Peptides against a protein of PDB entry 4IGA. Designs and how they scored, part 6

Target 1, 116 residues: chain A of PDB entry 4IGA
Amino acid sequence: KRVLIVDDAAFMRMMLKDIITKAGYEVAGEATNGREAVEKYKELKPDIVTMDITMPEMNGIDAIKEIMKIDPNAKIIVCSAMGQQAMVIEAIKAGAKDFIVKPFQPSRVVEALNKV

## One batch from the design tools (peptide; aimed at target 1 I100)

Design b1_p10_7_s4 (made by RFdiffusion4, then SolubleMPNN; from b1_p10_7, 4 letters changed)
Fold by OpenDDE base, seed 5:
Structure b1_p10_7_s4 (fold): chain B 116 residues (1-116), chain A 10 residues (1-10)
Amino acid sequence: as target 1 above (116 residues)
Amino acid sequence: SEPLIPVTFA
């Protein structure tokens, strides 16, 4: 399966890329903000998306909503430092399939990838 | 407050 990695932090994208590839998944591409995420989703049609929330241009919640308009069956895993109840609820309402709070264990990411 | 425990959504 192919994964689109969305995060404005280069280090985080690098970390996720390492986890994803070592778990046997393919990295379809990367995006650094929500607008890029939507564009890349249209272009690449990945099987799974890892989505940061706090990003410039367009935040992750809005990106999820836009992607769900494109593909109601999109499999989006949120990966965010903002694990507040309100944010989790917003992610669920937007259509996210999982919510991983930073900092995280690599195994948690793999579990999410395997279950969505 | 502390972040919520990560959960897989059903």
Scores: peptide ipSAE 0.131, ipTM 0.759, DockQ to the pose 0.052
OpenDDE base, seeds 1, 2, 3, 4: peptide ipSAE 0.096, 0.130, 0.065, 0.112; ipTM 0.743, 0.759, 0.723, 0.751

Design b1_p10_8 (made by RFdiffusion4)
Pose (drawn by RFdiffusion4):
Structure b1_p10_8 (pose): chain A 116 residues (1-116), chain P 10 residues (1-10)
Amino acid sequence: as target 1 above (116 residues)
Amino acid sequence: LEEILEEAHK
């Protein structure tokens, strides 16, 4: 399965890419903010997206809304430090299928990729 | 919702 990794932190993109490839998934690309995420989603048409929330330019909530418009069947797992109840509700309402709070353990990322 | 929050923090 092809995965787009979306996060403005170079280190996080690096450690997610490492976990996803070792778990048997193919990294399809990376994006560093919400606008790029929508741009890459259109270009790459990944099977799954990992989504940060706090990003410059456009946040993860808006990027989720943008990708769900491009593709109502998009499969998105949020991976964010913004683990408050309100943010989880907002991400799920926008269309994300799962939510992982940072710092996270790597096995949770794997089960989220499987789940979607 | 509680279950979702519990899974989110696993």

Design b1_p10_8_s1 (made by RFdiffusion4, then SolubleMPNN; from b1_p10_8, 5 letters changed)
Fold by OpenDDE base, seed 5:
Structure b1_p10_8_s1 (fold): chain B 116 residues (1-116), chain A 10 residues (1-10)
Amino acid sequence: as target 1 above (116 residues)
Amino acid sequence: MEEILKRAYE
């Protein structure tokens, strides 16, 4: 399966790329903000998206909503430092399938990839 | 929802 990695932090994208590839998944591409995420989703049609929340241009919640308009079957895993329960609930209501709070263990990301 | 909340911090 192919994964689109969305995070404004280059280091985090690199970390996720390492985890994803070591787990046997392919990286479809990367996006650095929510607007790019929506555009890349249309272009690449990935199987899974890892989605940051706090990003410039367009935040992750709005990106989730827009991607869900494009593909109601989108599989989006949130990876965010914003671990408040209210934010988790908001992300799930927007359409996310899972939510992982930063900092996270690599195994948690792998479990999410395998489950969605 | 509740299960996701539980796992969010693992």
Scores: peptide ipSAE 0.652, ipTM 0.950, DockQ to the pose 0.883
OpenDDE base, seeds 1, 2, 3, 4: peptide ipSAE 0.638, 0.641, 0.639, 0.627; ipTM 0.947, 0.948, 0.948, 0.946

Design b1_p10_8_s2 (made by RFdiffusion4, then SolubleMPNN; from b1_p10_8, 4 letters changed)
Fold by OpenDDE base, seed 5:
Structure b1_p10_8_s2 (fold): chain B 116 residues (1-116), chain A 10 residues (1-10)
Amino acid sequence: as target 1 above (116 residues)
Amino acid sequence: MEEILERAYE
């Protein structure tokens, strides 16, 4: 399966790329904000998206909503430092399938990839 | 929802 990695932090994208590839998944591409995420989703049609929340241009919640308009079956895993329960609930209501709070263990990301 | 909340912090 192919994964689109969305995070404004280059280091985090690199970390996720390492985890994803070591787990046997292919990286479809990367996006650095929510607007790019929506555009890349249309272009690449990935199987899974890892989605940051706090990003410039467009935040992750709005990106989730827009991607869900494009593909109601989108599989989006949130990876965010914003671990408040209210934020988790908001992300799930927007359409996310899972939510992982930063900092996280690599195994947690792999479990999410395998489950969605 | 509750299950996701529980896993969010693992």
Scores: peptide ipSAE 0.620, ipTM 0.939, DockQ to the pose 0.887
OpenDDE base, seeds 1, 2, 3, 4: peptide ipSAE 0.591, 0.286, 0.267, 0.271; ipTM 0.932, 0.857, 0.850, 0.852

Design b1_p10_8_s3 (made by RFdiffusion4, then SolubleMPNN; from b1_p10_8, 3 letters changed)
Fold by OpenDDE base, seed 1:
Parts: C-alpha cells; structure tokens; sequence
Structure b1_p10_8_s3 (fold): chain B 116 residues (1-116), chain A 10 residues (1-10)
C-alpha cells in the first residue's frame, strides 16, 4: 500500500517515511501543507494518508474535509502534537480513521497503518 | 470515540 505523508516539518516527514518504509509500505509522496495534501491526493491516489494538523496555508482538519469530499473512502491517520480531546474529536468527525498524538512510538504508527 | 481517545495517547 502507498502512503501520502503530510506534515510541514521536514524532520517529521523523514521520520514517518522511515517508519512507513520499514513497515513494508511505499511512500507515494509528501505534502507540506493542507492545500498541497489535497493536490497530491488527487494526483497520487494514495491508499493511506498521514496528516498533520498545524500547517500553514491550510490546516489538517480542513485538508481532511476536502479529501473526504474527493474520496469518501479515504483512509486518513492524523499524527499531531495537538492532542486535546476536542481536536481528536474534530479530526474524527471530519473523517479521520485514527489519531496519533506526538511524540509517538513507531509501533503505534505501524499499528494504525495495518488497521485502517 | 472513547476508544479512539484512549488509543490517541499511546
């Protein structure tokens, strides 16, 4: 399965890329903000998306909503430092399948990838 | 939702 990685932090994208690849998934591509995420989703048609929340241009919640309009069957895993319960609820309501609070264990990301 | 909240912090 192919994964689109969305995060404004280059270090975080690198970390997720390593985890995803080691787990036997393919990296479809990367996006650095929510607008780019929507564009890349249309272009790459990934099987799974990892989605940050706090990003310039367009935040992750809005990106989730836009991707869900394009593909109601999209498989989005949020990975964010914004771990407030209200934010988790908002992300799930928007259409995310899972939410992982930063900092995370690599195994937690792998579990999410395997289950969505 | 409760299950997701519990899992979010693991």
Amino acid sequence: as target 1 above (116 residues)
Amino acid sequence: MEEILERAYK
Scores: peptide ipSAE 0.624, ipTM 0.941, DockQ to the pose 0.893
OpenDDE base, seeds 2, 3, 4, 5: peptide ipSAE 0.623, 0.610, 0.599, 0.622; ipTM 0.942, 0.940, 0.937, 0.941

Design b1_p10_8_s4 (made by RFdiffusion4, then SolubleMPNN; from b1_p10_8 with L1M E3K)
Fold by OpenDDE base, seed 2:
Structure b1_p10_8_s4 (fold): chain B 116 residues (1-116), chain A 10 residues (1-10)
Amino acid sequence: as target 1 above (116 residues)
Amino acid sequence: MEKILEEAHK
């Protein structure tokens, strides 16, 4: 499966790429904000998206909503430091399949990838 | 190539 990695932090994208590839997945591409995420989703049609929340231009929640308009079957895993209950609920309501709180263990990401 | 994954936080 191909994964679109969305995070404004280059370090985080790199880390996720390492985890994703080691787990046997392919990186479809990367996005640094919600607008790019939506554009890249349209372009690449990835199987899975890892989505940050706090990003410039468009946040992850809005990006999830827009992606779900494009593909109601989108498999989006949120990965964010904003692990407050309200944010988790909002992300799930928007269409996310899972929510990983930063800081995270690589195994948590792999588990999420395998389950969506 | 094995990369060392550091603590994952923003």
Scores: peptide ipSAE 0.029, ipTM 0.589, DockQ to the pose 0.041
OpenDDE base, seeds 1, 3, 4, 5: peptide ipSAE 0.021, 0.025, 0.023, 0.029; ipTM 0.585, 0.615, 0.592, 0.596; seeds 3, 5 fail the geometry check

## One batch from the design tools (peptide; aimed at target 1 R108)

Design b1_p11_1 (made by RFdiffusion4)
Pose (drawn by RFdiffusion4):
Structure b1_p11_1 (pose): chain A 116 residues (1-116), chain P 11 residues (1-11)
Amino acid sequence: as target 1 above (116 residues)
Amino acid sequence: SSVDELVEELL
């Protein structure tokens, strides 16, 4: 399965890419903010996207709304430090299929990739 | 976790 990794932190993108490839998935690309995420999603058409929330330019909520418009069947797992109830509700309402709060353990990322 | 429980409830 091809995965687009979306996060403005170079270190997080690095560690997620490492977890995803070792778990048997193919890293399809990376994006560093919400606008790029929508741009890459259109270009790459990944099977799954990992999505940070706090990003410059456009946040993860808006990027989730933008990708769900491009593709109503997009599969998105949020991976964010913004683990408040309100943010989880908002991400799920926007169309994300799962939510993982940072700092996270790597096994939770794997089960989220499987789940979608 | 509580976030997992909330996600399961919402979905």

Design b1_p11_1_s1 (made by RFdiffusion4, then SolubleMPNN; from b1_p11_1, 3 letters changed)
Fold by OpenDDE base, seed 1:
Structure b1_p11_1_s1 (fold): chain B 116 residues (1-116), chain A 11 residues (1-11)
Amino acid sequence: as target 1 above (116 residues)
Amino acid sequence: SEVEELVEKLL
């Protein structure tokens, strides 16, 4: 399966790329903000998306909403430092299938990838 | 975790 990685932090994208590839998944591409995420989703048609929340241009919640308009069956895993209950509720309401709080263990990401 | 439990309940 192919994964689109969305995060404004280059280090985080690198970390997720390492986890994803070691778990046997393919990285479809990367996006650095919500607008790019929507564009890349249309272009690449990934099987799974890892989605940051706090990003410039367009935040992750809005990106989830836009991707769900394009593909109601999108499989989006949120990966964010913003682990407050209100944010989790908003992400799931928007269409996310999981919510991983930063900092995370690699096994937690792999578990999410395998389950969505 | 609390977040995991919340996600499970919401889905």
Scores: peptide ipSAE 0.522, ipTM 0.924, DockQ to the pose 0.986
OpenDDE base, seeds 2, 3, 4, 5: peptide ipSAE 0.470, 0.483, 0.404, 0.340; ipTM 0.913, 0.915, 0.894, 0.873

Design b1_p11_1_s2 (made by RFdiffusion4, then SolubleMPNN; from b1_p11_1 with S2E E9K)
Fold by OpenDDE base, seed 2:
Structure b1_p11_1_s2 (fold): chain B 116 residues (1-116), chain A 11 residues (1-11)
Amino acid sequence: as target 1 above (116 residues)
Amino acid sequence: SEVDELVEKLL
């Protein structure tokens, strides 16, 4: 399966890429903000998306909503430092399949990838 | 928590 990695932090994208690759998945591409994420989703048609929340241009919640309009079956895993209950609820309501709070264990990401 | 077990396993 191919994964689109969305995060404004280069370090985080690199970390996720390493985890995703080592877990046997392919990285379809990367996005640095929500608008780019939506564009890349259309272009790459990934199987899975890892989505940050706090990003410039467009935040992750809005990106999830836009991607869900494109593909109601999109498999989006949120990965965010914003681990408040309200944010989790908002992400799930937007269409996210899972929510990973930063900082995270690599195994948590792998579990999410395997489950969606 | 944590995040109330992700809001009871994602609501």
Scores: peptide ipSAE 0.421, ipTM 0.900, DockQ to the pose 0.624
OpenDDE base, seeds 1, 3, 4, 5: peptide ipSAE 0.410, 0.371, 0.381, 0.382; ipTM 0.897, 0.884, 0.886, 0.888

Design b1_p11_1_s3 (made by RFdiffusion4, then SolubleMPNN; from b1_p11_1, 3 letters changed)
Fold by OpenDDE base, seed 3:
Structure b1_p11_1_s3 (fold): chain B 116 residues (1-116), chain A 11 residues (1-11)
Amino acid sequence: as target 1 above (116 residues)
Amino acid sequence: SEVEKLVEELL
């Protein structure tokens, strides 16, 4: 399966790429903000998206909503430092299938990838 | 975790 990695932090994208590839998944591409995420989703049609929340241009919640308009069957895993209950509820309501709080264990990301 | 339990409740 192919994964689109969305995060404004280059280090985080690198970390996720390492975890995803070691778990046997393919990285379809990367996006650095929510607007790029929507564009890349249309272009690449990935199987799974890892989505940050706090990003410039467009935040992760809005990106989830826009991707769900494009593909109601999109599989989106949130990966964010904002692990407050209100944010988790908002992300799931928008269409996310999981929510991983930073900092995370690599096994938690692999679990999410395998479950969606 | 608390977040994981919340996700399971919401889905």
Scores: peptide ipSAE 0.576, ipTM 0.935, DockQ to the pose 0.987
OpenDDE base, seeds 1, 2, 4, 5: peptide ipSAE 0.476, 0.464, 0.357, 0.519; ipTM 0.912, 0.911, 0.876, 0.923

Design b1_p11_1_s4 (made by RFdiffusion4, then SolubleMPNN; from b1_p11_1 with S2E E5K)
Fold by OpenDDE base, seed 5:
Structure b1_p11_1_s4 (fold): chain B 116 residues (1-116), chain A 11 residues (1-11)
Amino acid sequence: as target 1 above (116 residues)
Amino acid sequence: SEVDKLVEELL
């Protein structure tokens, strides 16, 4: 399966790329903000998206909503430092299938990838 | 984690 990685932090994208590839998934592409995420989703039609929340241009919640309009079956895993219950609820309401709080263990990401 | 539990409850 192919994964679109969305995070404004280059280091985080690199880390996720390493985890994703070591787990046997293919990286479809990367996006650095929510607007790019929506554009890349349309272009690449990935199987899974890892989605940061706090990003410039468009935040992750809005990106989730827009992607869900494009593909109601989108599989989006949130990876965010914002682990507050309210944010988790908001992300799931928007359509996310999982929510991983930073910092995370690689195994948690792999579990999410395998489950969605 | 608490977040994991919440996610499971919401899904």
Scores: peptide ipSAE 0.576, ipTM 0.936, DockQ to the pose 0.984
OpenDDE base, seeds 1, 2, 3, 4: peptide ipSAE 0.515, 0.505, 0.551, 0.357; ipTM 0.923, 0.922, 0.931, 0.878

Design b1_p11_2 (made by RFdiffusion4)
Pose (drawn by RFdiffusion4):
Structure b1_p11_2 (pose): chain A 116 residues (1-116), chain P 11 residues (1-11)
Amino acid sequence: as target 1 above (116 residues)
Amino acid sequence: SLEEILEEVAE
């Protein structure tokens, strides 16, 4: 399965890519903010997206809304430090299929990839 | 479900 990794932190993108490839998934690309995420999603058409929330330019909520418009069947797992109840509700309402709060353990990322 | 996700986030 091809995965687009979306996060403005170079270190997080690096660690997620490492976890996803070792778990048997193919890293399709990376994006560093919400606008790029929508741009890459259109270009790459990944099977799954990992999505940070707090990003410059456009946040993860808006990026989720943008990708769900491009593709109503997009499969998105949020991976964010913004683990408040309101944010989880908002991400799920926007169309994300799962939510992982940072700091996270790597096995949760794997089960989220499987789940979608 | 949303409730299950909130529970997992809370843990």

Design b1_p11_2_s1 (made by RFdiffusion4, then SolubleMPNN; from b1_p11_2 with E7K E8R)
Fold by OpenDDE base, seed 5:
Structure b1_p11_2_s1 (fold): chain B 116 residues (1-116), chain A 11 residues (1-11)
Amino acid sequence: as target 1 above (116 residues)
Amino acid sequence: SLEEILKRVAE
């Protein structure tokens, strides 16, 4: 399966790329903000998206909503430092399938990838 | 489930 990685932090994208590839998934592409995420989703039609929340241009919640308009069956895993219950609820309401709080264990990401 | 996700967040 192909994964679109969305995070404004280059280091985080690199980390996720390593985890994703080591787990046997393919990286479809990367996006650095929510607007790019939506565009890349349209372009690449990935199987899974890892989505940061706090990003410039467009935040992750809005990106989730827009992607869900494009593909109601989108598989989006949030990966964010904002682990408040309210944020989790908001992300799930928007359409996310899972929510991983930073910092995370690689195994947590792999579990999410395997289960969405 | 949402409950499971929230539980993990609380950890």
Scores: peptide ipSAE 0.392, ipTM 0.873, DockQ to the pose 0.959
OpenDDE base, seeds 1, 2, 3, 4: peptide ipSAE 0.323, 0.317, 0.280, 0.304; ipTM 0.860, 0.858, 0.842, 0.853

Design b1_p11_2_s2 (made by RFdiffusion4, then SolubleMPNN; from b1_p11_2, 3 letters changed)
Fold by OpenDDE base, seed 1:
Structure b1_p11_2_s2 (fold): chain B 116 residues (1-116), chain A 11 residues (1-11)
Amino acid sequence: as target 1 above (116 residues)
Amino acid sequence: SIEEILKRVAE
C-alpha cells in the first residue's frame, strides 16, 4: 500500500518515511501543509495518509475535511503533538481513522497502518 | 473506536 506523508517538519517526514518503508509500505509522496496534502491526494491517490495537525497555510483538520470530500473512503491517520481530547474528537469527526500522539513509538504507527 | 483512541491519548 502507498502512503502520503503530511507534516510541516522535515525531520518528522523523514522519521515517518523510515517507519513506513521498514514496515513494507511504499511512500507515495510528501506534503508540508494542508493545501499541499489535498493537492497531493488528488494527484497520487494514496491508500493511506499520515496527517499532522499544526501546519501553515491549512491545518490538518481542514485538510482531512477536504480530502474526505474528494474521497469519503480515505484512510487518514493523524500524527500530532496536540493530543487533547477535544482535538482527537475533532479529528475523528472530520474523518480520521486513528490518532497517534507525538512522541510515538514506531510500533504504534505500524499498528495503525495495518488496521486502517 | 473513539473511546479506544481517547483511552490511549489519556495515558
Scores: peptide ipSAE 0.299, ipTM 0.846, DockQ to the pose 0.951
OpenDDE base, seeds 2, 3, 4, 5: peptide ipSAE 0.287, 0.279, 0.236, 0.288; ipTM 0.842, 0.835, 0.829, 0.841; seed 4 fails the geometry check

Design b1_p11_2_s3 (made by RFdiffusion4, then SolubleMPNN; from b1_p11_2 with E8R A10Q)
Fold by OpenDDE base, seed 5:
Structure b1_p11_2_s3 (fold): chain B 116 residues (1-116), chain A 11 residues (1-11)
Amino acid sequence: as target 1 above (116 residues)
Amino acid sequence: SLEEILERVQE
């Protein structure tokens, strides 16, 4: 399966790329903000998206909503430092399938990839 | 489920 990695932090994208690749998944591409994520989703039609929340231009919640308009069957895993219950509920309501709080263990990401 | 995700977040 192909994964689109969305995070404004280059280091985090690199970290996720390593985890995703080592787990046997293919990296479809990367996006650095929510607007770019929506555009890349249209272009690449990935199987899975890892989505940051706190990003410039467009945040992750809005990006989830826009991607769900494009593809109601989108598989989105949130990866965010904002682990408050309210944020988790908002992300799931928007359409996310899972929510991983930063900092995370690689195994948690792999588990999410395998389950969505 | 949402409940399971919330439980994991609160661990």
Scores: peptide ipSAE 0.414, ipTM 0.870, DockQ to the pose 0.970
OpenDDE base, seeds 1, 2, 3, 4: peptide ipSAE 0.303, 0.305, 0.295, 0.295; ipTM 0.853, 0.854, 0.849, 0.849

Design b1_p11_2_s4 (made by RFdiffusion4, then SolubleMPNN; from b1_p11_2, 3 letters changed)
Fold by OpenDDE base, seed 5:
Structure b1_p11_2_s4 (fold): chain B 116 residues (1-116), chain A 11 residues (1-11)
Amino acid sequence: as target 1 above (116 residues)
Amino acid sequence: SLDEILKRVAE
């Protein structure tokens, strides 16, 4: 399966790319903000999206909502430092399938990839 | 499930 990685932090994208590829998934592409995420989703039609929340231009919650308009069956895993219950609920309401709080262990990401 | 996700976040 192909994964679109969305995070404004280059280091985080690199980390996720490493985890994703080592887990046997293919990286479809990367996005650095929510607007790019929506555009890349349309372009690449990935199977899974890892989505940061706090990003410039467009935040992850809004990106999730827009992607869900494009593809109601989108599989989005949130990866965010914002681990508040309210944020988790908001992300799930928007359409996310899972929510991973930073910092995370690679195994947590792999579990999410395998379950969505 | 949401409940499971919330539980994990609380950890």
Scores: peptide ipSAE 0.347, ipTM 0.856, DockQ to the pose 0.953
OpenDDE base, seeds 1, 2, 3, 4: peptide ipSAE 0.301, 0.291, 0.265, 0.289; ipTM 0.850, 0.847, 0.834, 0.846

Design b1_p11_3 (made by RFdiffusion4)
Pose (drawn by RFdiffusion4):
Structure b1_p11_3 (pose): chain A 116 residues (1-116), chain P 11 residues (1-11)
Amino acid sequence: as target 1 above (116 residues)
Amino acid sequence: HIEEILEEVEE
């Protein structure tokens, strides 16, 4: 399965890419903010997206709304430090299929990839 | 579904 990794932190993109490839998934590309996420999603058409929330330019909520418009069947797992109830509700309402709060353990990322 | 996710986040 091809995965687009979306996060403005170079270190987080690096450690997610490492977890995803070792778990047997193919890293399809990376994006560093919400606008690029929508741009890459159109270009790459990944099976799954990992999505940060707090990003410059456009946040994860808006990027989720943008990708669900491009593709109503997009499969998105949020991976964010913004683990408040309100944010989880907002991400799920926007169309994300799962939510992982940072700092997270790597096994949760794997089960989220499987789940979608 | 939201409640399940919230439980997982809280754990």

Design b1_p11_3_s1 (made by RFdiffusion4, then SolubleMPNN; from b1_p11_3, 3 letters changed)
Fold by OpenDDE base, seed 1:
Structure b1_p11_3_s1 (fold): chain B 116 residues (1-116), chain A 11 residues (1-11)
Amino acid sequence: as target 1 above (116 residues)
Amino acid sequence: RIEEILEKVKE
């Protein structure tokens, strides 16, 4: 399966890329903000998306909503430092399948990838 | 925990 990695932090994208690749998934591409995420989703049609929340241009919640308009069957895993209950609820209501709080263990990401 | 929140929201 192919994964689109969305995060404004280059370090985080690198970390996720390593985890995803070692778990046997392919990295379809990367996006650095929500607008780019929507564009890349249309272009690459990945099987799974890892989505940051706090990003410039367009935040992750809005990106989830836009991707869900494009593909109601999109498999989006949120990966964010904003682990508050309200944010988790908002992300799930927007269409996310899982929510991983930063900092995370690689096994948590792998578990999410395998379950969506 | 996030898992508990997720479970409640999905119900």
Scores: peptide ipSAE 0.155, ipTM 0.758, DockQ to the pose 0.393
OpenDDE base, seeds 2, 3, 4, 5: peptide ipSAE 0.148, 0.146, 0.136, 0.141; ipTM 0.759, 0.752, 0.748, 0.754

Design b1_p11_3_s2 (made by RFdiffusion4, then SolubleMPNN; from b1_p11_3, 3 letters changed)
Fold by OpenDDE base, seed 2:
Structure b1_p11_3_s2 (fold): chain B 116 residues (1-116), chain A 11 residues (1-11)
Amino acid sequence: as target 1 above (116 residues)
Amino acid sequence: RIEEILERVKE
């Protein structure tokens, strides 16, 4: 399966790329904000998306909503430092399949990838 | 509660 990595932090994208590839998945591409995420989703048609929430231009919640309009079957895993219950519920409501709070263990990401 | 919500959407 191919994964689109969405995060404004280069370090986080690098870390996720390492986890994803070591787990046997392919990285389809990267996006640095929500607008780019939507564009890359259209272009790459990934099987899975890892989605940050706090991003410039367009936040992760709005990006999830736009991706779900493109593909109602999109598999989106949120990875965010904001683990408040309200934010989790909002992400799930928008269409996310999982929510991982930063900082996270690699095994948690692998579990999410395998389950979505 | 959060875990229950997450499990509903995973499948």
Scores: peptide ipSAE 0.205, ipTM 0.788, DockQ to the pose 0.135
OpenDDE base, seeds 1, 3, 4, 5: peptide ipSAE 0.166, 0.188, 0.195, 0.205; ipTM 0.774, 0.764, 0.783, 0.791

Design b1_p11_3_s3 (made by RFdiffusion4, then SolubleMPNN; from b1_p11_3, 4 letters changed)
Fold by OpenDDE base, seed 1:
Structure b1_p11_3_s3 (fold): chain B 116 residues (1-116), chain A 11 residues (1-11)
Amino acid sequence: as target 1 above (116 residues)
Amino acid sequence: RIEEILKRVNE
């Protein structure tokens, strides 16, 4: 399966790319903000998206909503430092399938990839 | 599902 990685932090994208590839998934591409995420989703049609929340141009919640308009069956895993219950609920309400709080263990990401 | 996610987030 192919994964689109969305995060404004280059280090985080690198970390996720390493985890994803080691787990046997393919990285479809990367996005650095929510607007780019929506554009890349249209272009690449990935199987799974890892989505940051706090990003310039467009935040992750809005990006989730826009992607869900494009593909109601989109499989989105949130990865965010904003692990408050209210944020989790908001992300799930928007359409996310899972929510991973930063910092995270690689195994947590792999579990999410396998279950989404 | 949301309860499971919330439980994990709170760990």
Scores: peptide ipSAE 0.326, ipTM 0.856, DockQ to the pose 0.767
OpenDDE base, seeds 2, 3, 4, 5: peptide ipSAE 0.322, 0.304, 0.302, 0.326; ipTM 0.855, 0.844, 0.846, 0.856

Design b1_p11_3_s4 (made by RFdiffusion4, then SolubleMPNN; from b1_p11_3, 4 letters changed)
Fold by OpenDDE base, seed 1:
Structure b1_p11_3_s4 (fold): chain B 116 residues (1-116), chain A 11 residues (1-11)
Amino acid sequence: as target 1 above (116 residues)
Amino acid sequence: RVEEILERVKE
């Protein structure tokens, strides 16, 4: 399966890429903000998306909503430092399948990838 | 705690 990685932090994208590839998944591409995420989803049609929340241009919640308009069956895993209850609920309401709080263990990401 | 929240939301 192919994964689109969305995060404004280069280090975080690198970390996720390492986890994803080691787990046997393919990285379809990367996006640095919500607008790019939507554009890349249309372009690449990935199987799974890892989505940050706090990003410039467009935040992750809005990106989830836009991707769900494109593909109601999209598999989106949120990966964010914003692990508050309200944010988790908002992400799931928007269409996310899982929510991983930063900092995370690689096994948690792999588990999410395998379950969506 | 987040996992507990997710379970409630998914139900």
Scores: peptide ipSAE 0.233, ipTM 0.802, DockQ to the pose 0.396
OpenDDE base, seeds 2, 3, 4, 5: peptide ipSAE 0.190, 0.175, 0.175, 0.190; ipTM 0.786, 0.759, 0.763, 0.785

Design b1_p11_4 (made by RFdiffusion4)
Pose (drawn by RFdiffusion4):
Structure b1_p11_4 (pose): chain A 116 residues (1-116), chain P 11 residues (1-11)
Amino acid sequence: as target 1 above (116 residues)
Amino acid sequence: HIEEILEEVAE
């Protein structure tokens, strides 16, 4: 399965890519903010996207709304430090299929990839 | 589904 990794932190993108490839998934690309995420999603058409929330330019909520418009069947797992109830509700309402709060343990990322 | 996710986040 091809995965687009979306996060403005170079270190997080690096550690997620490492977890995803070792778990047997193919890293399809990376994006560093919400606008790039929608740009890469159109270009790459990944099976799954990992999505940060707090990003410059456009946040994860808006990127989720943008990708769900491009593709109503997009499968998105949020991976964010913004683990408040309101944010989880907002991400799920926007169309994300799962939510992982940072700092997270790597096994939760794997089960989220499987789940979608 | 939201409640399930909230429970998972709370763990």

